# Ledger of designs, part 41: peptides against a protein of PDB entry 4N7V

Target 1, 222 residues: chain A of PDB entry 4N7V
Amino acid sequence: TLRSITSPLVAHRLKPIRQKTKKAVVSILDSEEVCVELVKEYASQEYVKEVLQISSDGNTITIYYPNGGRGFPLADRPPSPTDNISRYSFDNLPEKYWRKYQYASRFVQLVRSKSPKITYFTRYAKCILMENSPGADFEVWFYDGVKIHKTEDFIQVIEKTGKSYTLKSESEVNSLKEEIKMYMDHANEGHRICLALESIISEEERKTRSAPFFPIIIGRKP

## One batch from the design tools (peptide; made by RFdiffusion4, then SolubleMPNN)

Design b2_p13_4_s2 (from b2_p13_4, 4 letters changed)
Fold by OpenDDE base, seed 2:
Structure b2_p13_4_s2 (fold): chain B 222 residues (1-222), chain A 13 residues (1-13)
Amino acid sequence: as target 1 above (222 residues)
Amino acid sequence: DIVLEPPEDFLDD
């Protein structure tokens, strides 16, 4: 099943973006829908031959073939659906479209990993919890130049000197120099706080059913 | 800067 290889993409709260590659253009629209435009070149002109338009929650996929399948000239936005339109739920998406959906999902996940959900200013650092899930990326920019980037898979450290290294196990974390451990301790505290706030704010958001509370900024640079 | 380049055949039919 599609679900066995990817979850429905989630584009909520993401800013619009459009990225062109050789074979495709992927966009997050103002509506937070995601579009994959499949591009072909004929006589030095690029045409959109197929479009996958995916809802912001990833659960609805609309597929259409512009201009009766002949293609529509590539523009600064996806062409409007006009012909050969099909609508699917995530779980009913034909297998022939799974790779294209997966492409969209990977792009969205990448964007999410770089999109601030919570920005928290401490006395020593700017902490940022990102939108990706599970295991959101967490970045700490210390005002003195040290940077720590935590992902689900690793921790990257950039020291004042510019020295950079990656930690992939608890043993490596435990072997850090005392000076670096202090930064790590602060980063971990900020991370814990951001996760706690995310939980609390999300719960209140659920209760009120109002406009999104995120992204949020807590505090300010000293 | 957000860039995702798919494999050569990722979007092929």
Scores: peptide ipSAE 0.042, ipTM 0.757, DockQ to the pose 0.703
Fold by OpenDDE base, seed 4:
Structure b2_p13_4_s2 (fold): chain B 222 residues (1-222), chain A 13 residues (1-13)
Amino acid sequence: as target 1 above (222 residues)
Amino acid sequence: DIVLEPPEDFLDD
């Protein structure tokens, strides 16, 4: 099943973006829908041959072939759907489109990992919890120049000197210099607080059923 | 910048 290889993408609260690659253009629209335009080149002109338009919650996939499959010249936005539109639910998406959906999902995941959900200013740092899940990226920008970037897979440290290294195990974290451990401790505390706030705010958001509360900014830079 | 370049076969049918 598609679910065995990916979950429905979630593009809520993401800002519009358009990224062109060799074979595709992927976009997040103002509507927070995600579009994958499959691009082919003919006679030095790029054409959109296929479009996957995915709902913001990832559960609905609309597929169409511009100009009956002949393609539409690549432009600054996806071509509008006309005729021969197919609509699928996530669980009913034909297998032939799974890789393209995965591409869209990975793109959205990447964007989410760079999209602030909670910005929290402490006495020493600007902490940012990102939108990706599970295991949201967490960045800490200390005012003295130290940076810590936590992901689900690793922790990257950039010291004041610009020295950068990556930690991939608890053992490596435990082997850090004492001065760096102080930064890590602060980062971890900020992370804990952001996660707690995310939980509380998300619950209130669910109850109120209002406009999104996120992104939020807590505190201000000293 | 956000850049994701898929492998050549990722989007191939």
Scores: peptide ipSAE 0.042, ipTM 0.760, DockQ to the pose 0.700
Fold by OpenDDE base, seed 5:
Parts: sequence; C-alpha cells; structure tokens
Structure b2_p13_4_s2 (fold): chain B 222 residues (1-222), chain A 13 residues (1-13)
Amino acid sequence: as target 1 above (222 residues)
Amino acid sequence: DIVLEPPEDFLDD
C-alpha cells in the first residue's frame, strides 16, 4: 500500500514556494496545496504534461493532463485543470502515481524541516523547533558562534573555530570535549522546553479550533 | 533556500 511507504503529506502552515528541477516543478500554493508538475522539453520549450495537485492534508489527490495531454507551456504557476481530471483519496491512489506522491511528500518534509514552528530565545542562544515530524529538527544558534543542529538521525556541531562534525551515536556524544558538552546541555534544555510548549499550545489550539497559533516566538534576543 | 535534488530517474514512469 501507499501508506506502507509514506504517510499523507502535511503542508499546513507552510509558506508558498516553487522549486524547479529538470523533470519537475514542485510548488506549495497559497492554499497550502502541493502541486507536482511533470515537465517535458519540446522544441526548446518546456511543457507541463501532467499535474498532481495534493490537498494540504495529503488525503486528496487531483491528477490532470493539461491541454488534453499535449501540455501547457511552463509558467510561474501550475496550469489550471481543464479536462481529463481524476480525483483520488490517498488510500485509493493508483500505484502508478505513488512515486510522484512520494516525491511531493519528500519535498514537503524537507520544507517542514526548515520551517520554524517555535523560536525560543535564551540567555545564550536562539533555539528553533521546526515543523517536521516525527522528531522535528531543532537548531540552536549560540550568540558566540557555536551552532548545534539536531535531527532524528544525527547531531551536527559547528564550533567557534568553524570546525564541524556530526554525531550519530550516544558514544560519540559522550566523547565530546567538556566545553562542547556545556553547549549540548543548553541545547537539550532548550529542546525540552520547546517540546513542552509545543504540546501545551497545540492542546489549546485544538480546544479553540481557531486560526493556527504557530509559528510563535518566545522571548527576544538579549 | 530549500533545494531537493532527487535522482534524475526518480520521476520516471
């Protein structure tokens, strides 16, 4: 099943963006829908031959072939659906489109990993919890130049000298210099606080069912 | 900037 290889993408709260590659253009629209435009070149002009338009919650996929499959010239936005439109739920999406959906999902997840959900200023650092899930990215920018980037898979450290390294195990973390451990301890505390705030705020948002509370900024730079 | 560079054949049918 499609669900066995990816979950429905979630584009809520993401800002509009458009990224072109050789064979595709992927967009997050103002509506927070996601579009994958499949691009072909003919006579030195790029044409959109197929479009997957995915709802913000990832559960609805609209597929259409512009201009009866002849394609529309690539523009600054996806072409509007006109004919030959199919609408699918996530669980009913034909297998032939799974790879394209996965492409959209990976893009959205990347955007989410770079989209601030909570920005928290401490005495020593700017902490940022990102939108991706599970295991949201967490960045700490210390005012003295040290940077720590935590992901579900690794921790990247950039020291004052510019020395950079990646930690992938607890053993490596435990082998850090004492001075770096101090930064790590602060980063971990900031991370804990952001996760706690996320939980509390999300619960309040659920109760009110109003406009999104995120992204938020807690505190200010000293 | 956010850049995703999948393999060239990623979207091939």
Scores: peptide ipSAE 0.041, ipTM 0.756, DockQ to the pose 0.646
Fold by OpenDDE base, seed 3:
Structure b2_p13_4_s2 (fold): chain B 222 residues (1-222), chain A 13 residues (1-13)
Amino acid sequence: as target 1 above (222 residues)
Amino acid sequence: DIVLEPPEDFLDD
């Protein structure tokens, strides 16, 4: 099943973006829908032959073939849907579209990893919890120039001197210089606070059924 | 900048 290889993409709260590659253009629209335009070149002109339009929650996929399948000239936005469209749920998406869906999902996940969900200013740093999941990226920008970037897979440290290194195990973290450990301790505390706030705010958001509370900014740079 | 450039065969039919 598609679910066995990917989860439904989640594009909520993401800013619009359009990225062109050789064979496709992927967009997050103002509506937070995601569009994959499959591009073919003919006579030195690029045409959109197929479009996958995916709902913001990833559960609905609308597929259409512009201009009766002849293709529509590539423009600055996806071509308008035709009357000949197919609509699928995530679980009913034909296998031939799975790779294209995965492409959209990976793009969205990348955007999410760079999209602030919570910004928290401490006395020493700007802390940012990102939108991606599971294990959201967490960045700490210390005002003195030190940076710590935590992901599910690693921790990257950039020191005042510009020295950069990646930590992939607890043993490497434990081998850090004492000065760097102080930064790591502060980063970890900021991370804990952001996760706690995310939980509290998400619960209130669920209860109120109101407009999204995120992204939020807590405090300000001193 | 956000860039995703998968292998050429990733989007093949």
Scores: peptide ipSAE 0.041, ipTM 0.754, DockQ to the pose 0.687

Design b2_p13_4_s3 (from b2_p13_4, 4 letters changed)
Fold by OpenDDE base, seed 5:
Structure b2_p13_4_s3 (fold): chain B 222 residues (1-222), chain A 13 residues (1-13)
Amino acid sequence: as target 1 above (222 residues)
Amino acid sequence: SISLEPPDDFLDD
């Protein structure tokens, strides 16, 4: 099943973006829908041959073939849907489209990993919890130039000197210089606080059923 | 900027 490969993508709260690649253009629209335009070149002109338009919650996929499948010239936005539109639920999406959906999902996750959900200013650093899940990225920008970037898979450290390295195990973390451990301790504390606040705010958001509370900024740069 | 390249055979059904 498609669900065994990926979960429905979630594009809520993401800003519009359009990213051109060699064979596709992927967009997040103002509506927070995600569009994958499949691009083919003919006579030095790029044409959109197929469009997957995915709802913001990832559960509905609309597929159409511009200009009766002949293609529509690539523009600064997806072409309008044609008359022969197919609509699928996530669980009913034909297997032939799974790879394209997966690409859209990976793109959205990438965008989410770079989209601030909580910005938290501490005495020493600007901390940012991102939108991706599970295991949201967490960045700490210390005012003295040190940077720590935590992902689900690794921790990247950039020291004052510009020295950069990646840690993938507790053993490597434990081998850090004492001065770097101090930064790591602060980063971990900021991370804990952001996760706690995310939980509290999300619960209140659920209760009020109002506009999204995120993204939020807590504190200010000293 | 955000960039993710599709697979080389992305247009192949």
Scores: peptide ipSAE 0.205, ipTM 0.861, DockQ to the pose 0.841
Fold by OpenDDE base, seed 1:
Structure b2_p13_4_s3 (fold): chain B 222 residues (1-222), chain A 13 residues (1-13)
Amino acid sequence: as target 1 above (222 residues)
Amino acid sequence: SISLEPPDDFLDD
């Protein structure tokens, strides 16, 4: 099943973006829908041959073939859907489209990992919890130039000197210089606070069923 | 900048 290889993508709260590759253009629209345009070159012109338009919650996939399948010249936006469209639910998506959906999902996750959900200013740093899940990315930009980037898989440290390294285990974290441990401690505290705030705010969102509260900014730059 | 290349077989039917 498609569900066994990927979950429905979630594009809520993401800003519009359009990213062109050799074979495809992927877009997040103002509507927070995701479009994958399949691109082929013919006679030195790029044409969109197929479009997958995925709902913001990932559960509905609309597929159409521009210009009756003849293709439409690549433009600055996806071509408009035609009358001959196919609409599928996530669980009913034909297997032939699974790789394309998976690509869209991966792209959305990448965008989410770079999309601030909570920005928290401390006395020493700008902390940012990102939108991706599970294990949202967390970045700490210290005002003195130190940077710490936490992901589900690793911790990256950039020191004042520009020295950069990646930590992949607790033992490596424990072997850090004392000065760097201080930065790590601060980063961890900021991370904990952001996660706590995320939980509290998300619960309030659920209760009120109002417009999204995120992204939020806590504090201000000193 | 955000970029992700699709798989090599992306356009295969």
Scores: peptide ipSAE 0.221, ipTM 0.866, DockQ to the pose 0.796
Fold by OpenDDE base, seed 4:
Structure b2_p13_4_s3 (fold): chain B 222 residues (1-222), chain A 13 residues (1-13)
Amino acid sequence: as target 1 above (222 residues)
Amino acid sequence: SISLEPPDDFLDD
């Protein structure tokens, strides 16, 4: 099943973006829908031959073939759907489109990993919990120049000197210099607080069914 | 800047 290889993408709260590659253009629209335009080149002109338009919650996929499949000239936005539009639910998406959906999902996750959900200013750092899930990226920008970036897979450290390295295990974290451990401790505390706030705010958001509470900023830069 | 290149055979599906 598609669900076995990816979850429905979630594009809520993401800002519009359009990213062109050689064979595709992927966009997050103002509506927070995601569009994958499949691009083919003919006689030095790029044409959109296929479009996957995915709902913001990832559960609905609309597929259409511009100009009867002949393609529509690539423009600054996806071509409008016209005739012969197919609409699928996530669980009913034909297998032939799974790879393209997966690409869209990966792109959205990438964008989410760079989209602040919670910004928390401490005495020493700007902490940012990102939108991606599970295991949201967490960045700490210390005012003295040290930077820590936590992901599910690694921790990146940039020291004051500009020296950078990646940690992939607890043993490596434990082997850090004491001065770096102090930064890590602060980062971890900020991370804990952001996760706690996320939980609390999300619960209130669920209860009120109001406009999104995120992104949110806690505190102010000193 | 955010960029993610699709697979080379992306159009062959």
Scores: peptide ipSAE 0.222, ipTM 0.867, DockQ to the pose 0.842
Fold by OpenDDE base, seed 2:
Structure b2_p13_4_s3 (fold): chain B 222 residues (1-222), chain A 13 residues (1-13)
Amino acid sequence: as target 1 above (222 residues)
Amino acid sequence: SISLEPPDDFLDD
């Protein structure tokens, strides 16, 4: 099943973007829908032959073939749907489209990992919790130049000197120099606070069913 | 900038 290889993509709160490659253009629209345009070149002109338009919650996929399958010239936005439009739910998406959906999903996850959800200014650092899930990326930019980047898989440290290294286990974290441990402790505290706030705010959003509260900024740079 | 290249056989479907 598609669900066994990916979850429905989530494009909520993401800013519009359009990324062109040789074979495809992927976009997040103002509507927060995601479009994958399949591009072919004929006589030095690029044409969109197929479009997957995915809802912001990833659950609905609309597929159409521009200009009756003849293709539509590539432009600065996806071509409008015309005739012969197919609409699928996530769980009913034909297997032939799974790879294209996965591509869209990976792109969205990449964008989410770079999209601030919570920005928290401490006395010593700017902390940023990103939108990706599970295990959102967390960045700490210390005002003195130290940077810590936490992902689900690793922790990257950039020291004042520019020295950079990656930690992949708790043992490596425990072996850090005391000076670096102080930064790590602060980063971990900021991370804990951001996660706690995320939980509280998300619960409040559930109750109110109003406009999204995220992204948020807490505190100010000293 | 954000970039992600599709698979090599992306148009073969």
Scores: peptide ipSAE 0.216, ipTM 0.866, DockQ to the pose 0.815

Design b2_p13_4_s4 (from b2_p13_4, 5 letters changed)
Fold by OpenDDE base, seed 4:
Order: sequence, then structure tokens, then C-alpha cells
Structure b2_p13_4_s4 (fold): chain B 222 residues (1-222), chain A 13 residues (1-13)
Amino acid sequence: as target 1 above (222 residues)
Amino acid sequence: EITLEPPEDFLDD
């Protein structure tokens, strides 16, 4: 099943973006829908041959073929859908489209990993919890120039000197110099607080059923 | 800037 290889993408709260590659253009629209335009080149002109338009919650996929499959010249936005539109739910998406959906999902996840959900200013750092899930990216920008970037897979450290390294295990974290460990401790505390705030705010958001509370900024830079 | 290249066989279906 598609669900066995990816979850429905979630594009809520993401800013519009359009990213062009050789074979595709992927966009997040103002509506927070995600569009994958499949691009082919003919006579030095790029044409959109197929469009996957995915709802912001990832559960609805609309597929259309511009000009009856002849293609539409690539423009600054996805071509408008024609009358020949197929609409699928996530669980009913034909297998032939799974790879394209997966690409859209990966792109959205990448965007989410760079989209602030919670910005928290401490005495020593600007902490940012990102939108991706599970295991949201967490960045700590210390005011003295140290940076820590936590992902689900690794921790990247950039020291004051500009020296950078990646830690992939707790053993490596435990082997850090004492001065770096202090930064890590602060980063971990900021991370804990952001996760706690995310939980609390998300619960209130659920209860109120109002406009999104995120992104949110806590505190101010000293 | 955010970029993600699709797989090489992306249009083979």
C-alpha cells in the first residue's frame, strides 16, 4: 500500500514555494495545496504533461493531463485543470502515481524541516522547532556564534571557530568537550521546552477550533 | 533555497 511507504503529506502553514527541476516542478500554493508538474522537453520548450494536485492534508489527489496529454507550456504556475480530471483519496491512489506522491511528500517534509513552528528566545540562544514530523528538526543559534542543529538522524555542531561536525550516536555526544557539552545541555533544555509548548498549544488549538496558533514566537532576543 | 531532485526514473511510468 502507499501508506506502507509514506504517510499523507501535510502542507498546512507552509509558505508558497515553487521549485523547478529538470523533470518536474513542485509547488506549494497559496491554498497550501501541493502541485507536482511533470515536465518534458520538446523542441527546446518545456511542457507540463501531467499534474498531481494534492490537498493540504495529503488525503486528496487530483490528477489531470493538460491539453489532453499533449502538454501545456511550462509557466510560472501550474496549468489550470481541464475537464478530464481524476480524483483519488490517498488510500485509493493508483500505484502508478505512488512515486510521484512520494516525491511530493519528501519535498513537503524538506520544506517543513526548514519552516519554523516555534521560535523560542532564551538568554543565550534562539531556538527553533521546525514543522516536520515525527522528530522535528530543532535548531539552536547561540548569540555567540555556536549553532546546533538536531534532526531525527544526527546532531550537527558548528563551533565559534566555524569548525563543524556531525554526531550520530549518544557515544559521540558523550565524548564532546566540556565546553561544547554546555551548549548541548542548553540546546536540549530548549528542545524540551519547545516540545512541551508544542503539546500545550496544539491541545488548545484543537479545543478552540480557531485559526492556527502556529507559527509562534516565545520571548525576544536580549 | 530548497531543492529536491526527483529520482531519475521519475517519468518512466
Scores: peptide ipSAE 0.187, ipTM 0.850, DockQ to the pose 0.809
Fold by OpenDDE base, seed 2:
Structure b2_p13_4_s4 (fold): chain B 222 residues (1-222), chain A 13 residues (1-13)
Amino acid sequence: as target 1 above (222 residues)
Amino acid sequence: EITLEPPEDFLDD
């Protein structure tokens, strides 16, 4: 099943973006819907032959073939659906479209990993918890130039000297120089606080059923 | 910058 390969994409709170590649254009719209335009070139003109329009929650996929399948000239936005429109739920999406959905999903996840959800200023650093899940990326920009980037898979450290390295195990973290451990300790504390705040704020958001509380900024640079 | 390239056979049905 598609679900065994990927979860429904989530584009909520993401800013509009349009990325063109050779064979496709992927967009996050103002509506937070995601569009994949499949592009073909004929006589030095690019045409959109197929469009996957995915809802912001990833659960609804609308597929259409512009201009009766003849294609529509590539523009600065997806062409409007006119005819030959199919609508699917995530769990009923035909297998022939799974790879295209996966592409959209990976793009959205990438955007989410670079989209601030919580920005927290400490005495020593700017901490940023990103939108991706599970295991959101967490970045710490120390005011003295040190940077720590935590992902689900690794921790990257950039020291004042510009020296950069990646840690992939707890043993490597434990083997850090004492000076770097101080930065790591601060980063971990900031991370813990951001996760706690995310949980609390999300719960209040659920209760109030109002506009999104995120992104949020806590504190300011000293 | 955010960039993700599709697979080679992305247009294949």
Scores: peptide ipSAE 0.045, ipTM 0.766, DockQ to the pose 0.859
Fold by OpenDDE base, seed 1:
Structure b2_p13_4_s4 (fold): chain B 222 residues (1-222), chain A 13 residues (1-13)
Amino acid sequence: as target 1 above (222 residues)
Amino acid sequence: EITLEPPEDFLDD
């Protein structure tokens, strides 16, 4: 099943973006829908041959073929749906489209990993919890130039000297220089606070059933 | 910049 290889994408709260590659253009629209335009070149002109339009919650996929499959010249936005539109639920998506959906999902996840959900200013750093899940990315930009980037898979450290390294195990974290451990401790504290705030705010958001509370900014740069 | 290249066989149905 498609669900065994990917979860429904979640594009809520993401800003519009359009990313062109050689074979595809992927967009997040103002509506927070996600569009994958399949691009083919003919006579030095790029044409959109197929469009997958995915709902913001990832559960509905609309597929259409511009100009009855003849293609539509690539423009600054997806071509409008025409006749012979196919609509599928996530669980009923034909296997032939799974790779394309998976691409869209991976793109959205990438965008989410770069989309601030909570920005928290401490005395020493700007902390940012991102939108991706599970295990949201967490970035700490210390005002003195040190940067720590935490992901589900690793911790990247950029020191004042510009030296950069990646930590992938607890042992490596424990082997850090004492001076770097201080930054790590602060980063971890900021992370804990952001996660706590996320939990509290999400609960209030659920209760209120109002417009999204996120993204939020806590504090100001000193 | 956010870039993700699709698979090489992306257009192959």
Scores: peptide ipSAE 0.157, ipTM 0.840, DockQ to the pose 0.825
Fold by OpenDDE base, seed 5:
Structure b2_p13_4_s4 (fold): chain B 222 residues (1-222), chain A 13 residues (1-13)
Amino acid sequence: as target 1 above (222 residues)
Amino acid sequence: EITLEPPEDFLDD
């Protein structure tokens, strides 16, 4: 099943973006829907031959073929659906479209990993919890130039000297210089606080069922 | 800027 290889994408709260590659254009629209435009070149012109339009919650996929499959000239936005429109739920999506859905999902996940959900200013650093899940990325920008980037898979450290390295195990973390451990301790504390606040704010958001509370900024740069 | 560059054959049917 599609669900065994990916979850429904979640594009809520993401800003509009459009990225072109050789064979496709992927967009997040103002509506927070996601579009994958499949591009073909003919006579030195690029045409959109197929479009997957995915709802913001990832559960509905609309597929259409512009101009009856002849294609529509590539523009600054996806072409409007006109002919040969099919609508699927996530669990009923034909297997032939799974790779294209996965492409959209990976793009959205990348955007989420770079989209601030909580920005928290401490005495020493700007901390940012991102939108991706599970295991949201967490970045700490110390005012003295040190940077720590935490992901589910690794921790990247950039020291004042510009020296950069990646930690992938607890043993490597434990082998850090004492001066770097101090930065790591602060980063971990900021991370804990952001996760706690995320939980509290999300619960209140659920109760009110109004406009989203995120993204949010806590504190200010000193 | 956010960029995702999948393999060239990723979207091939």
Scores: peptide ipSAE 0.043, ipTM 0.764, DockQ to the pose 0.661

Design b2_p13_5_s2 (from b2_p13_5, 4 letters changed)
Fold by OpenDDE base, seed 2:
Structure b2_p13_5_s2 (fold): chain B 222 residues (1-222), chain A 13 residues (1-13)
Amino acid sequence: as target 1 above (222 residues)
Amino acid sequence: SLDLDESDLVFEE
């Protein structure tokens, strides 16, 4: 099943973006829908031959073929659906479209990993919890130039000297120099606080059912 | 960078 390969993409709170490649254009729209335009070149003109329009929650996929499959000239936005429109739920998406959906999903996840959800200013650093899940990326930019980037898979450290390295195990973290451990401790504390705030704010958001509370900024740069 | 592998987006006509 598609679900065994990927979860429904989530594009909520993401800013509009349009990324062009040779064979496709992927967009996040103002509506937070995601569009994959499949592009073919003919006579020095690019045409959109197929469009996958995915809802912001990833659960609905609308597929259409512009101009009855003849294609529509590539523009600065996806062509409007006119004919030959098919609508699928995530769990009923034909297998022939799974790779295209996966591409859209990976794109959205990448954007999410670079989209601030919580920005927290401490006395020593700017901490940023990103939108991706599970295991959101967490970045700490210390005012003295040290940077720590935490992902679900690794921790990257950039020291004042510009020296950079990646830690992939707890043993490596425990082997850090004392000076670096101080930065790591601060980063971990900031991370804990951001996760706690995320939980609390998300719960309040659920209760009020109002507009999204995120992204948020806590504190100010000293 | 937001670049992804284009191999995932092939025409299946």
Scores: peptide ipSAE 0.034, ipTM 0.708, DockQ to the pose 0.728
Fold by OpenDDE base, seed 4:
Structure b2_p13_5_s2 (fold): chain B 222 residues (1-222), chain A 13 residues (1-13)
Amino acid sequence: as target 1 above (222 residues)
Amino acid sequence: SLDLDESDLVFEE
């Protein structure tokens, strides 16, 4: 099943973006829907041959073929659906579209990893918890120039000198210089706080059932 | 830039 490969994408709270590649254009719309436009070049003109429009919660996929499958000239936005539209739920999506959905999902995941959910200013750093899940990216920008970027898979450190390295195990983290460990300790504390705030705010958001509380900024840069 | 591998996008023929 598709679900065994990926979860429904989640594009809530993401800002609109349009990324063009050779074979496709992927967009997050103002509506927070995700569109994958499959592009084919013919006679030096690019045409959209197929569009997957995915709901913001990833659960509904609308597929259409512009101009009866002949294609529509590529523009600055997806072509509007006209007729011969197919609508699928995530669990009923035909297998032939799974790879395209996965592409959209990975794109959204990447965007989410770059989208601030919580910004927390400490005395020493700007901490940012991103939107991706599980294991949201966490960035710490120390005011002195040190940067720590935590992902589910690694920790990247950029020192004041510009020296950059990646840590992929706890052993490597434990082998850090003492001065770097101090930065890491602060980063970890900021991370803990952001996760705690995320939990609390999310719960209140659920209860309130109103406009999203995120993104949120806590504190101010000194 | 948020580049992804275009190999994930396949046209059905």
Scores: peptide ipSAE 0.033, ipTM 0.707, DockQ to the pose 0.774
Fold by OpenDDE base, seed 1:
Structure b2_p13_5_s2 (fold): chain B 222 residues (1-222), chain A 13 residues (1-13)
Amino acid sequence: as target 1 above (222 residues)
Amino acid sequence: SLDLDESDLVFEE
């Protein structure tokens, strides 16, 4: 099943974006829907031959073939759906569309990993918790130039000298120079705080059932 | 239908 391969994508709170590749254009719309336009070149013109429009919660997929399947010239936005559209739930999506859905999902996850959910200013750094899940990316931009980027898989460090390296195990983290450990300690504390705040804010958001609270900014740059 | 390669997944700011 598709569900065994990927979860429904979640595009909530993401800003609109349009990313073109050779064979496709993927977009997040103002509506937070996700569109995958399959592009074919003919006579030096690019045409959209197929569109997958995925709901913001990833559970509904609308598929249409512009201009009766003849294709529509590529423009700055997806072509409008036609009357001959197919609508599927996530669990009923035909297998032939699974790869395209996965592509959209991966793209959304990438965008989420670069989309601030919580921005937290400390005395020493700008901390940013991103929207992706599980294990949201966490970036710390120290005002003196040091940068720490935490992902689910690794930690990247950029020192003031410009030296850059990646840590992939606890052993490597423990082997850091003492001066770098100070930055790491601060980053970890900021991360802990952001996660705690995310939990609290999300709970309040759930209770109020109002407009999204995120993204949120806490504190100010000194 | 056209196939999408993972290598085509590029995020540009």
Scores: peptide ipSAE 0.034, ipTM 0.706, DockQ to the pose 0.093
Fold by OpenDDE base, seed 3:
Structure b2_p13_5_s2 (fold): chain B 222 residues (1-222), chain A 13 residues (1-13)
Amino acid sequence: as target 1 above (222 residues)
Amino acid sequence: SLDLDESDLVFEE
């Protein structure tokens, strides 16, 4: 099943973006829908031959072939759907479209990892919890130039000197210089606070059933 | 810009 290889993509709260590659253009629209335009070159002109339009919650996929499959000239936005469209749920998506869906999902996940959900200004740093899941990225930009970037897979440290290294185990974290451990401790505290706030705010958001509360900014830059 | 592998976007001809 498609679900065994990927989860439905989640594009909520993401800003519009359009990314062109040689064979495709992937977009997040103002509506927070995701479009994959499959591009073919013919006579030195690029044409959109196929479009996958995915709902913001990833559960609905609309597929259409512009101009009856002849293609539509590539423009600054996806071509409008024709009357010849197919609509699928995530679980009913034909296998031939799975790789294209996965591509869209990976793109969205990457964008999410770079999209602030909570920005928290401490006395020493700007902390940012990102939108991706599971294990949202967490960045700490210390005002003195130190940076710590936590992901589900690793921790990257950039020191004042510009020296950069990646930690992939607790053993490596424990072997850090005492000076760096102080930054790590602060980063971890900021991370804990952001996660706590995310939980509280998400619960209130659920209760109110109103417009999204995120992204939010806590505190002010000194 | 974001870097993605286009291998997932092979056309079915």
Scores: peptide ipSAE 0.033, ipTM 0.712, DockQ to the pose 0.729

